# Ledger of designs, part 162: peptides against a protein of PDB entry 3QIS

Target 1, 334 residues: chain A of PDB entry 3QIS
Amino acid sequence: PSLELSRREFVFENVKFRQLQKEKFQISNNGQVPCHFSFIPKLNDSQYCKPWLRAEPFEGYLEPNETVDISLDVYVSKDSVTILNSGEDKIEDILVLHLDRGKDYFLTISGNYLPSCFGTSLEALCRMKRPIREVPVTKLIDLEEDSFLEKEKSLLQMVPLDEGASERPLQVPKEIWLLVDHLFKYACHQEDLFQTPGMQEELQQIIDCLDTSIPETIPGSNHSVAEALLIFLEALPEPVICYELYQRCLDSAYDPRICRQVISQLPRCHRNVFRYLMAFLRELLKFSEYNSVNANMIATLFTSLLLRPPPNLMARQTPSDRQRAIQFLLGFLL

## One batch from the design tools (peptide; made by RFdiffusion4, then SolubleMPNN)

Design b2_p18_4_s3 (from b2_p18_4, 6 letters changed)
Fold by OpenDDE base, seed 5:
Structure b2_p18_4_s3 (fold): chain B 334 residues (1-334), chain A 18 residues (1-18)
Amino acid sequence: as target 1 above (334 residues)
Amino acid sequence: SREETEKLLEEALREGEE
């Protein structure tokens, strides 16, 4: 069996968080026998492609002289954004199109990724006084490494950040400040806030705006700005409540005094973001008659974002653990 | 206003020093 491929080299320029790109090619059976094709893993890989890439269809049958279109889809989700922001991964892959009892055909995937404030750590963002697209990639790597080292020092030694560093970090990321500032000013009376989805085009404009500028006003509807805040919190590599404190939050969920003590042990940037979000959400709840938002809805929604189980415990989360996590957050909203 | 959201941040930061 044999195949003819219309193209073998694919370039994905300016790949961005949550922006789908597609490239298509044709495969044709130029042989005299039916062919089964499939994309197969390389040696030592578990998957036929990287997490940000997909082939559709990834397998199939071709009769003699039959042709099929294959789509190569590039999509950076929350699961791939952090490793692409750090430069640990890149928009490069090799696909192996296998023909049953036939030849392997290699496809080259290349391109460039544009960094996002989405999927960047709170610690790194507190050091970024400018939009992430203005920061050189080399400096992003240094800021992430320094952020990790400071988080570890803060957790291990309770050492205050050296007040003598020439560039004091922000109290909260400017991106969080901008999102909450907009919602506080314009969305407190918005009916069905956090219940109505945003528009995908507006979400992309908000992400691009936060990555490239410090706007006076965020573009889009209040629903799109609200969803952008949820997407931002979901995409954080480390949740606002650090994984190390997850179990202690569950254990303290019915003691408001212990809950406050657990939050006081967060790294400064995480603690500030948590308190700022709780203050905003308490203010939003004062307008419940106008916005149809209640404490149980908000606690349920934000608990999954702010208080995520550590990756090693994710498969073991019980309904009791979820209820304790919700109860923990309710103690800051009421 | 921008001053109101700066105040919300300042209040949120103070509630945790008590």
Scores: peptide ipSAE 0.244, ipTM 0.848, DockQ to the pose 0.934
Fold by OpenDDE base, seed 4:
Structure b2_p18_4_s3 (fold): chain B 334 residues (1-334), chain A 18 residues (1-18)
Amino acid sequence: as target 1 above (334 residues)
Amino acid sequence: SREETEKLLEEALREGEE
């Protein structure tokens, strides 16, 4: 069996968080026998491609003289955004298109990624006084390393933030401040806030706006701004409530005093973001007659974002654990 | 206003230090 490929080199320029890009090519069976094709892992890889890449179809059967269109889809989700922001991963891959009883065909994937404030740590963002797209990639790496060191120092209660040499970190990320500022100003009376989905085009505009500027006003509907806040919280590499405190939050869920003590042990930026979000959400709940938002809905929605199980426990989360997590958050909303 | 959101942040930070 043999295939003809219309293209073997693919370039994905300016790849962004949550922005789907597609490149298409054709494969043709120029042989006299039917053939089965599949994308196969390289010798040391578990998957045929990186997590941000997909082939569709990834396998199939071709009759003689049959042609199939294959789509190469590049999509940076929350699962790939952090490693691409740091430059640990890149928009580069090699796909192996295997033909049963035939040849391997190599496809080269290349391109560039544009960093996002989405998927960046709260600690790093508190040091970023400018939009992330204005920050040199080399400095993003340094800010992530410094962010880890400050998280560790804050958790250890050891050294007061050395007030002396570096510019004082922001109390909360400017991106969170901008999202909450907009929602607080314009969305407290918005009917069905956090219940109505945003527009995908508006979400992309909001992300691009936060990555490239410090706007006076966030573009898009209140629903899109609200969803952008949810996406931001979901994309955090470390949730607002750090993974180390997850079990303690569940264990304390019915004791409001212990819950407050657990929150006080968060790193400064995480603690500030948590308290700021809770203050905003309590304010939003005062307008429940206008916005149809209630404490149970908010607690259910935000618990999955703020109080995520550690990756090693995700598969073990019980309905009881979820209810405890909701109860923990309710103690800050009521 | 911006001042109201800044106040919300300041209140949220203060309530947590008490």
Scores: peptide ipSAE 0.280, ipTM 0.859, DockQ to the pose 0.946
Fold by OpenDDE base, seed 3:
Structure b2_p18_4_s3 (fold): chain B 334 residues (1-334), chain A 18 residues (1-18)
Amino acid sequence: as target 1 above (334 residues)
Amino acid sequence: SREETEKLLEEALREGEE
């Protein structure tokens, strides 16, 4: 069996968070026998491609002289955004198109990724006084490394944050401040806030706006701005409540005094973001007659975003643990 | 206003220094 491929080299320019790109090519059975094709893992890989890449179809049969179109889809989700922002991963891959009883055909994937404030740590964002697209990639790496080291030092209570560093971090990321500022000003009376989905085009505009500028006003509907806040919180590499405090939040869920003490132990940026979000959500709840938002809905929604189980415990989360997590947040909303 | 959101942040930050 043999295949002819219309193209073997693919370049994905300016790949962005949540923006789907597609490149297509054709494979043709130029042989005299039916053939089965499949994308196969390289030696020592578990998957045929990186998490941000997909082939469609990834397998199939071709009769003699049959041709099929294959789509190579590049999509950076919340699961790939952090490693691409840090430069730990890149828009580079090699696909192996295997032909049963035939040859392997190698496809080269290349391109460039444009960093996003989505999927960047709260610590790094608190150090970024400019939009992330204005920050050199080398400085992004340094900011993430320094942010990790300061988080660890803060959690260990080993070193007071040197108040004398000439560049004081922001109290909260400017991106969160802008999202909450918009929602506080314009969305408190918005019916079905956080219940109605945003527009995908508006979400992309909001992401691009936050990545490239410090706007006076965020573009899009209140629903799109609200969903952008949810996407931002979901994409955080470390949730607003750090994984290290997850179990303590559950254990304290029915003691409001202990809950406040647990929050006080968060890294400064995480603690500030948590308190700012809770203050905003309490304000939003005062307008429940207008926006149809209630404390149980908000607590249920934000619990999955703010108080995520550590990756090793995700598969073990009980309904009781989820209820404790909701109760923990309710103690800050009521 | 921008001042009201700045105040919301300042209030949220003060509630945790007590």
Scores: peptide ipSAE 0.253, ipTM 0.850, DockQ to the pose 0.926
Fold by OpenDDE base, seed 2:
Structure b2_p18_4_s3 (fold): chain B 334 residues (1-334), chain A 18 residues (1-18)
Amino acid sequence: as target 1 above (334 residues)
Amino acid sequence: SREETEKLLEEALREGEE
């Protein structure tokens, strides 16, 4: 069997978090026999492509002289955003289009990724006084490494944060400050806040705005700004409550004093973000008659974002663990 | 105002030092 491919090189320029890009090509059976095609893993890979790429269809049959369109879809989710922001991964891949009893056809995927404040650590973002797109990629790597090392030092209580480092970190990421500032000013009376989904186009505008600027006002509806905050919290490489404290939060869920002591042990930036979010959510709850927001709804929603189980425990989270996690958060909302 | 959100942040930071 043999195929003719209309294209073998694909370039995805300016790939962004949550922005779908598509490139299409045709494959034609120029042979005299039916053929089965499939995208196959390389020898050392478990998947035929990187997590941010897919082919549609990824397999099929072609009769002689038949042609099929294949879509190559690039989509950076929360699962790929962090490694792309750090430059650990890149918008580069090689796809192997295999023919049963035939040849392999190689497709080259290339492009560039534009870093996002979404999927960047709270520690790194607290060091970024400018929008992430203004920060040189080399400096992003250094900021993530330095942030990791300082977080470890903070957790170990061994080294006072060198107050002499010429650039004091922000108390909270400017991106969180901007999102919460907008919601606090404009969304406290918004009916069905955090219950109505945002618009995908507005979400993209909000992400682009936060990545490229320090706006006076965030674009989009209050629902889109609210969902952008949820997406931001979900995309964090480490949740606002660090994984190391997860079990202690569950164990303390019915003792408000112990809950506060657990939060006090968070790294400074995580602790500040947690307290700031709780203060905002308590303010939002004062307007429950207008926004239809209640403590149980908010606790249920934000618990999954702020108090994520460690990856090793995700598959084992019981209904009791979820209820304890909700109860932990309720102790800061009431 | 920016001052009200700055105040919310300052309050949130202080409530945790007690």
Scores: peptide ipSAE 0.230, ipTM 0.846, DockQ to the pose 0.921

Design b2_p18_4_s4 (from b2_p18_4 with N5T Q6E E14R A16G)
Fold by OpenDDE base, seed 5:
Structure b2_p18_4_s4 (fold): chain B 334 residues (1-334), chain A 18 residues (1-18)
Amino acid sequence: as target 1 above (334 residues)
Amino acid sequence: SSEETEELLEEALREGEE
């Protein structure tokens, strides 16, 4: 068996969070026998490609002189955004197109990723006074390392290092401040807020705006700005309520005094973001006659974003654990 | 106003020191 490939090198320039890119190529059976093709893992890999890449179709049969189009789709989801922002992973891969009882054909994937405030830690964002696209990649790495060390010191109850020489961190990320400021000013009377989806084009404009500027006004509808806040919270590498406190939140869910004490033990940036979001959501609930928003809907929606189970427990979450998590959040909304 | 959101943030920061 033998294949001819129209192209073997693919370059994906300026890859961004949630922006799909596609490249196509053709494979042709130039042999005299039917052949089966498949993309196969490299020797040390479990998958044929990185999680931000997909081939469609990834396998198939070709008759003699048959041709098929293959799409290579690059899409950075919440599952890949953090490791691409840090530079731990890159837009580089090698695909192995295997021919049954035949040869391997290598395809080279390359490109560049543009960092996003989406999928960046709250600690790092509190240290970023400028848009993330203005921050050198080397400084992003340093900010994540410093953020990890500050979180560890906070958990160890070590005295914060001398406040004196480094620029004072923001109380909350400017991106969260801008999203909540917009919603508080313009969306409190918006019917079906957080229930109506945003427009995909407007969501991309909001993400690009927050990554590249400090706008006076966020572009798009109130629904798109509300969904952008949900996407931001979902994309956080660590949820607003740190994984270390997850079980304590469930255990305290019916004692409002213990719930407040658990929140007081969050790292400063996480604690500030949590309190700011709860203050905003309590204010939004005062307008329930206009916006059709209620505490049970908000608690159900935000619980999955703010109080995520640790990765090791995610497969074991019971309906009782989910109800306790909702009850924990209700104690801050009522 | 931006002042009302600054006040909301300041209130949220203060309620947690009590």
Scores: peptide ipSAE 0.244, ipTM 0.840, DockQ to the pose 0.934
Fold by OpenDDE base, seed 3:
Formats: structure tokens, sequence, C-alpha cells
Structure b2_p18_4_s4 (fold): chain B 334 residues (1-334), chain A 18 residues (1-18)
């Protein structure tokens, strides 16, 4: 069997978080026999491609002189955004198109990723006084490393923030401040806030706006700004309540005094973001007559974002654990 | 205003130092 490929080199320029890009090519059976094709893993890989890439179709049959279009789809989800932001991964891959009883055909994938404040740590963002797209990628790596070290120092209660030598971090990420500022000013009376989906185009505009600027106003509807806040919290490499405190939050869920003590042990930026979000959400709940938002809905929604089980416990999360997690958050909303 | 959100942040930061 033999295939002819219309293209073998693909370039995905300016790949962004949650922005789907597609490149298409044709494969043709120029042989005299039916053939089966499939994308196969390289040696030592478990998957035929990186998590941000897919082929559609990834396998199929071609009759003699048949042609099929294959789409190469690049999509950076929350699962790939952090490693792409840090430059640990890149928009580079090699696909192996295997022909049964035939040859392997290599496809080269290349491109560039544009870093996002989405999927960046709270600690790193608190050190970013400028939009992430103004920060050199080399400095993003240094900021993540420094942020990890400061988190560890904060958890150990060892070193007061050395007031003198380093630029003082922001109390909260400017991106969180801007999203909450907008929602606080304009969305407190918005009916079905956090229940109505935003517009995908507006979400992309909000992400691009936060990545590239410090706007006076966030673009888009209140629903899109609200969903952007949810997406931001979902994309965090570590949730606002650090994984190390997850079990203690569950254990304290019915003791409001212990709950406050658990929150006081968060790294400063995480603690500040948590308190700021809780203050905002309590304010939003005062307008429940206008926005139809209630504490149970908010607690249920935000618990999955703020108080995530550690990766090793995700598969073991019980309905009781989820209820304790909701109860923990309710103690800050009521 | 931006001032009201700054006040909300300052309030949220103070409530946790008590």
Amino acid sequence: as target 1 above (334 residues)
Amino acid sequence: SSEETEELLEEALREGEE
C-alpha cells in the first residue's frame, strides 16, 4: 500500500489558551489495494500526539484512489496551559501516520505559544505588575521558581517578607482584581450571574485583554466576565486553597473557627485571593433579590474551583467529601 | 468606583489579620 500526502509540515502561529486552530491536509491512496491508516505513538510515547494536539480522523480506511481530509486541531486546555506558559512544553510535535503493511509518514508540527495569565500561578501573577505578554518568557520561569520558594517559606512561617530588596508582590493578581472589580461594579444586579454561559468570542476577548493590557473596563457581557473568572480559577495550576490544606478543610467543615485557622495558613497571595473572593461573593449575595444568586449555588460552583481534591485523591472523592467541601465554603458566605 | 473595590480588598485583607 502507498499514500500520497498533500502536506507534511504544519505551522501553528500564535497559539493561545482556549483558541482552537485547525490545519488540514489530504491523504490519497495512490495504490491498487485498500489500506488502513492510523496515527501511532512514537517509541516510548503512550499517545500519538501531545495533549494540545489531535488528528481527526486519527484512523481510517481508504479504497484505491480514495482521498480523505485530515484535520490537525491545536487546542490548549487547562491541562496544557501551565506547561506551555512556563515553556516546559512547546508547540512542537512529530506525528507518525502509519499505513498497515506499508510505510510510516512523518508529519512535523511547529509553532509558537503566546503565554496567558490563565494557567499561571497566583504567586507568579502577584509578582507581575505588567501584563504577561509584556514579560519575557525567561523571566516567567524565574518568577515561577521564585514563587515556589516564597510559597514554601510562607507555609513554614520562617521568614517575614523581607521588606527591603525585592519588589513587593501585589496583594492579589491584577487579573483577579480586574475581574472582581468589574463584577462588583456592574454585575451585582445581573440576573442568573454564574448560571448563564458567556459568549465564546467575548471570553477570548477577555482573555486576550487580560494577557495584553491593564484595561479600565473588561470587555463583554457580565456573564462573559463571570465565566472568565470561573475559567481563570479552573485553570490555576494550584487551586486558591492549596492542595496541602484540602483534607484539613474537609475535617474542619463544620467548625467555622478551625476553617478560619486553616485559611490563615495559606500562602499570602492564596489567602488574599480567597478572602477577596469571599468578600465579593458575600456582597453579591446581598443582591440575591436582583441576581437570583444563592449561597448554596455559589458554594457548589466555587467549591469545585477553589477547593479541588489533590490529583491523587480525585478518583476517590466521595459524595460526603464533596458535601464537606461545600460546607467549608458556606461558612465563609453566610 | 475603583475606590469601592479597593475598600472591598482592604476589608477582606483586614478581616483575616484579626
Scores: peptide ipSAE 0.245, ipTM 0.843, DockQ to the pose 0.931
Fold by OpenDDE base, seed 1:
Structure b2_p18_4_s4 (fold): chain B 334 residues (1-334), chain A 18 residues (1-18)
Amino acid sequence: as target 1 above (334 residues)
Amino acid sequence: SSEETEELLEEALREGEE
């Protein structure tokens, strides 16, 4: 069997978080026998492609002289955004298109990723006084390394940061401040806030706005700004409540005093973001007659974002653990 | 206002130092 490929080199320029890009190519059976094609893993890989890449179809049959269009889809989700922001991964891959009893055909994927404040750590963002797209990639790496070290020092209750040498970190990321500021000013009376989805185009504009500027006002509807906050929290590499405290939150869920003590053990930026979000959400709940928002809905929604189980425990999360996690958050909303 | 959101943040930060 043999195939003809219309293209073998693909370039995805300016790949962004949650922005789908597609490149298409055609494969043709130029042989005289039916063939089965499939994308196969390279040696030592578990998958035929990186998590941000997909081929569709990834397998199929072609009769003699049959042709099929294959879409190469590049999409950076929450699962790939962090490693692309750090430059640990890149928009580069090699696909192996295998023919049963035939040859392998190699496809080269290349491109560039544009960093996002989405999927960046709270610690790194607290050190970014400028939009992330203005920060050199080399400095992003340094900020992430430094952020990790300062998180560890903060958790260890080591000596207070020597206030003298580096610019004082922000109390909260400017991106969180801007999102909450907008919602607080404009969305407290918004009917069905956090219940109505945003518009995908507006979400992309909000992400691009936060990545490239410090706006006075966030573009888009209140629903899109609200969903952008949810997406931001979901995309955090470390949730607002650090994984190390997850079990303690569950264990304390029915003791409001212990819950507050657990939150006090968070790294400064995480603790500040948590308190700021809780203050905002309590304020939003005062307008429940207008926005149809209630504490149980908010606690249920935000618990999955703020209090995520550690990756090693995800498969073991019980309905009881979820209820404890919700109860933990309710103690800050009521 | 931006002042009200700054106040909200400052309030949220103070509640945890007591």
Scores: peptide ipSAE 0.243, ipTM 0.838, DockQ to the pose 0.933
Fold by OpenDDE base, seed 2:
Structure b2_p18_4_s4 (fold): chain B 334 residues (1-334), chain A 18 residues (1-18)
Amino acid sequence: as target 1 above (334 residues)
Amino acid sequence: SSEETEELLEEALREGEE
């Protein structure tokens, strides 16, 4: 069997978080026999491509002189965004198109990723006084490393942050401040807030706005701004309640005094974001007659975002653990 | 105003020092 490929080199320029890009090529059976094609893993790889890449179709049959279009889809989800923001991974891959009883065909994937405040740590964002797209990639790496070291120091030592760091970090990320400021000003009376989905185009505009600017007003509907806050919280590499405190939150869920003591042990930026979000959500609940928002709905929604089980416990989360996690959050909303 | 959200943040930060 033999294939002809219309293209073997693919460039994905300016790849962004949650923005799908597609490149197409044709494969033709220029042989005399039917053939089966498939994308196969390289030696030592479990998958034929990186998590942000997909081929469609990834396998199929071709009759003699048949042609099929293959789409290469690049999509950066919450699962790839952090690693791409740090530059640990890059928009580069090699695909192996295998022909059964034939030869391999290599496809080269290349491109560039544009960093996002989505999928960046709260600690790093508190050090970013400018939009992430204005920050040199080398400085992003340094800010992530410094953020990790400061988190570790803050957890290990009740030592006051040594005032010797030339710039005081923000109390909360400017991105969280902007999202909550907008929702507090404009969305408290919004019917079905956090229940109605946003528009995908508006979500992309909000993400691009937060990555590139410090706007006076966030673009899009209140529903899109509300969903952007949810997406931001979901994309955090470390949740607002750090994984180290997860079990203690569940254990304290029915004692509001112990719950507050657990939150006081969060790193400063995480603690500030948590308290700020709870203050906002308590304010939003005062308008429940207008926005149809209730404490149980909010607690259920935000618990999955703010109080995520550690990766090693995700597969073991019981309905009881979920109910305890919801009860923990309810103690800050009521 | 931006002041009202700054107040909300300042309140949220103070409630955690008590």
Scores: peptide ipSAE 0.228, ipTM 0.835, DockQ to the pose 0.928

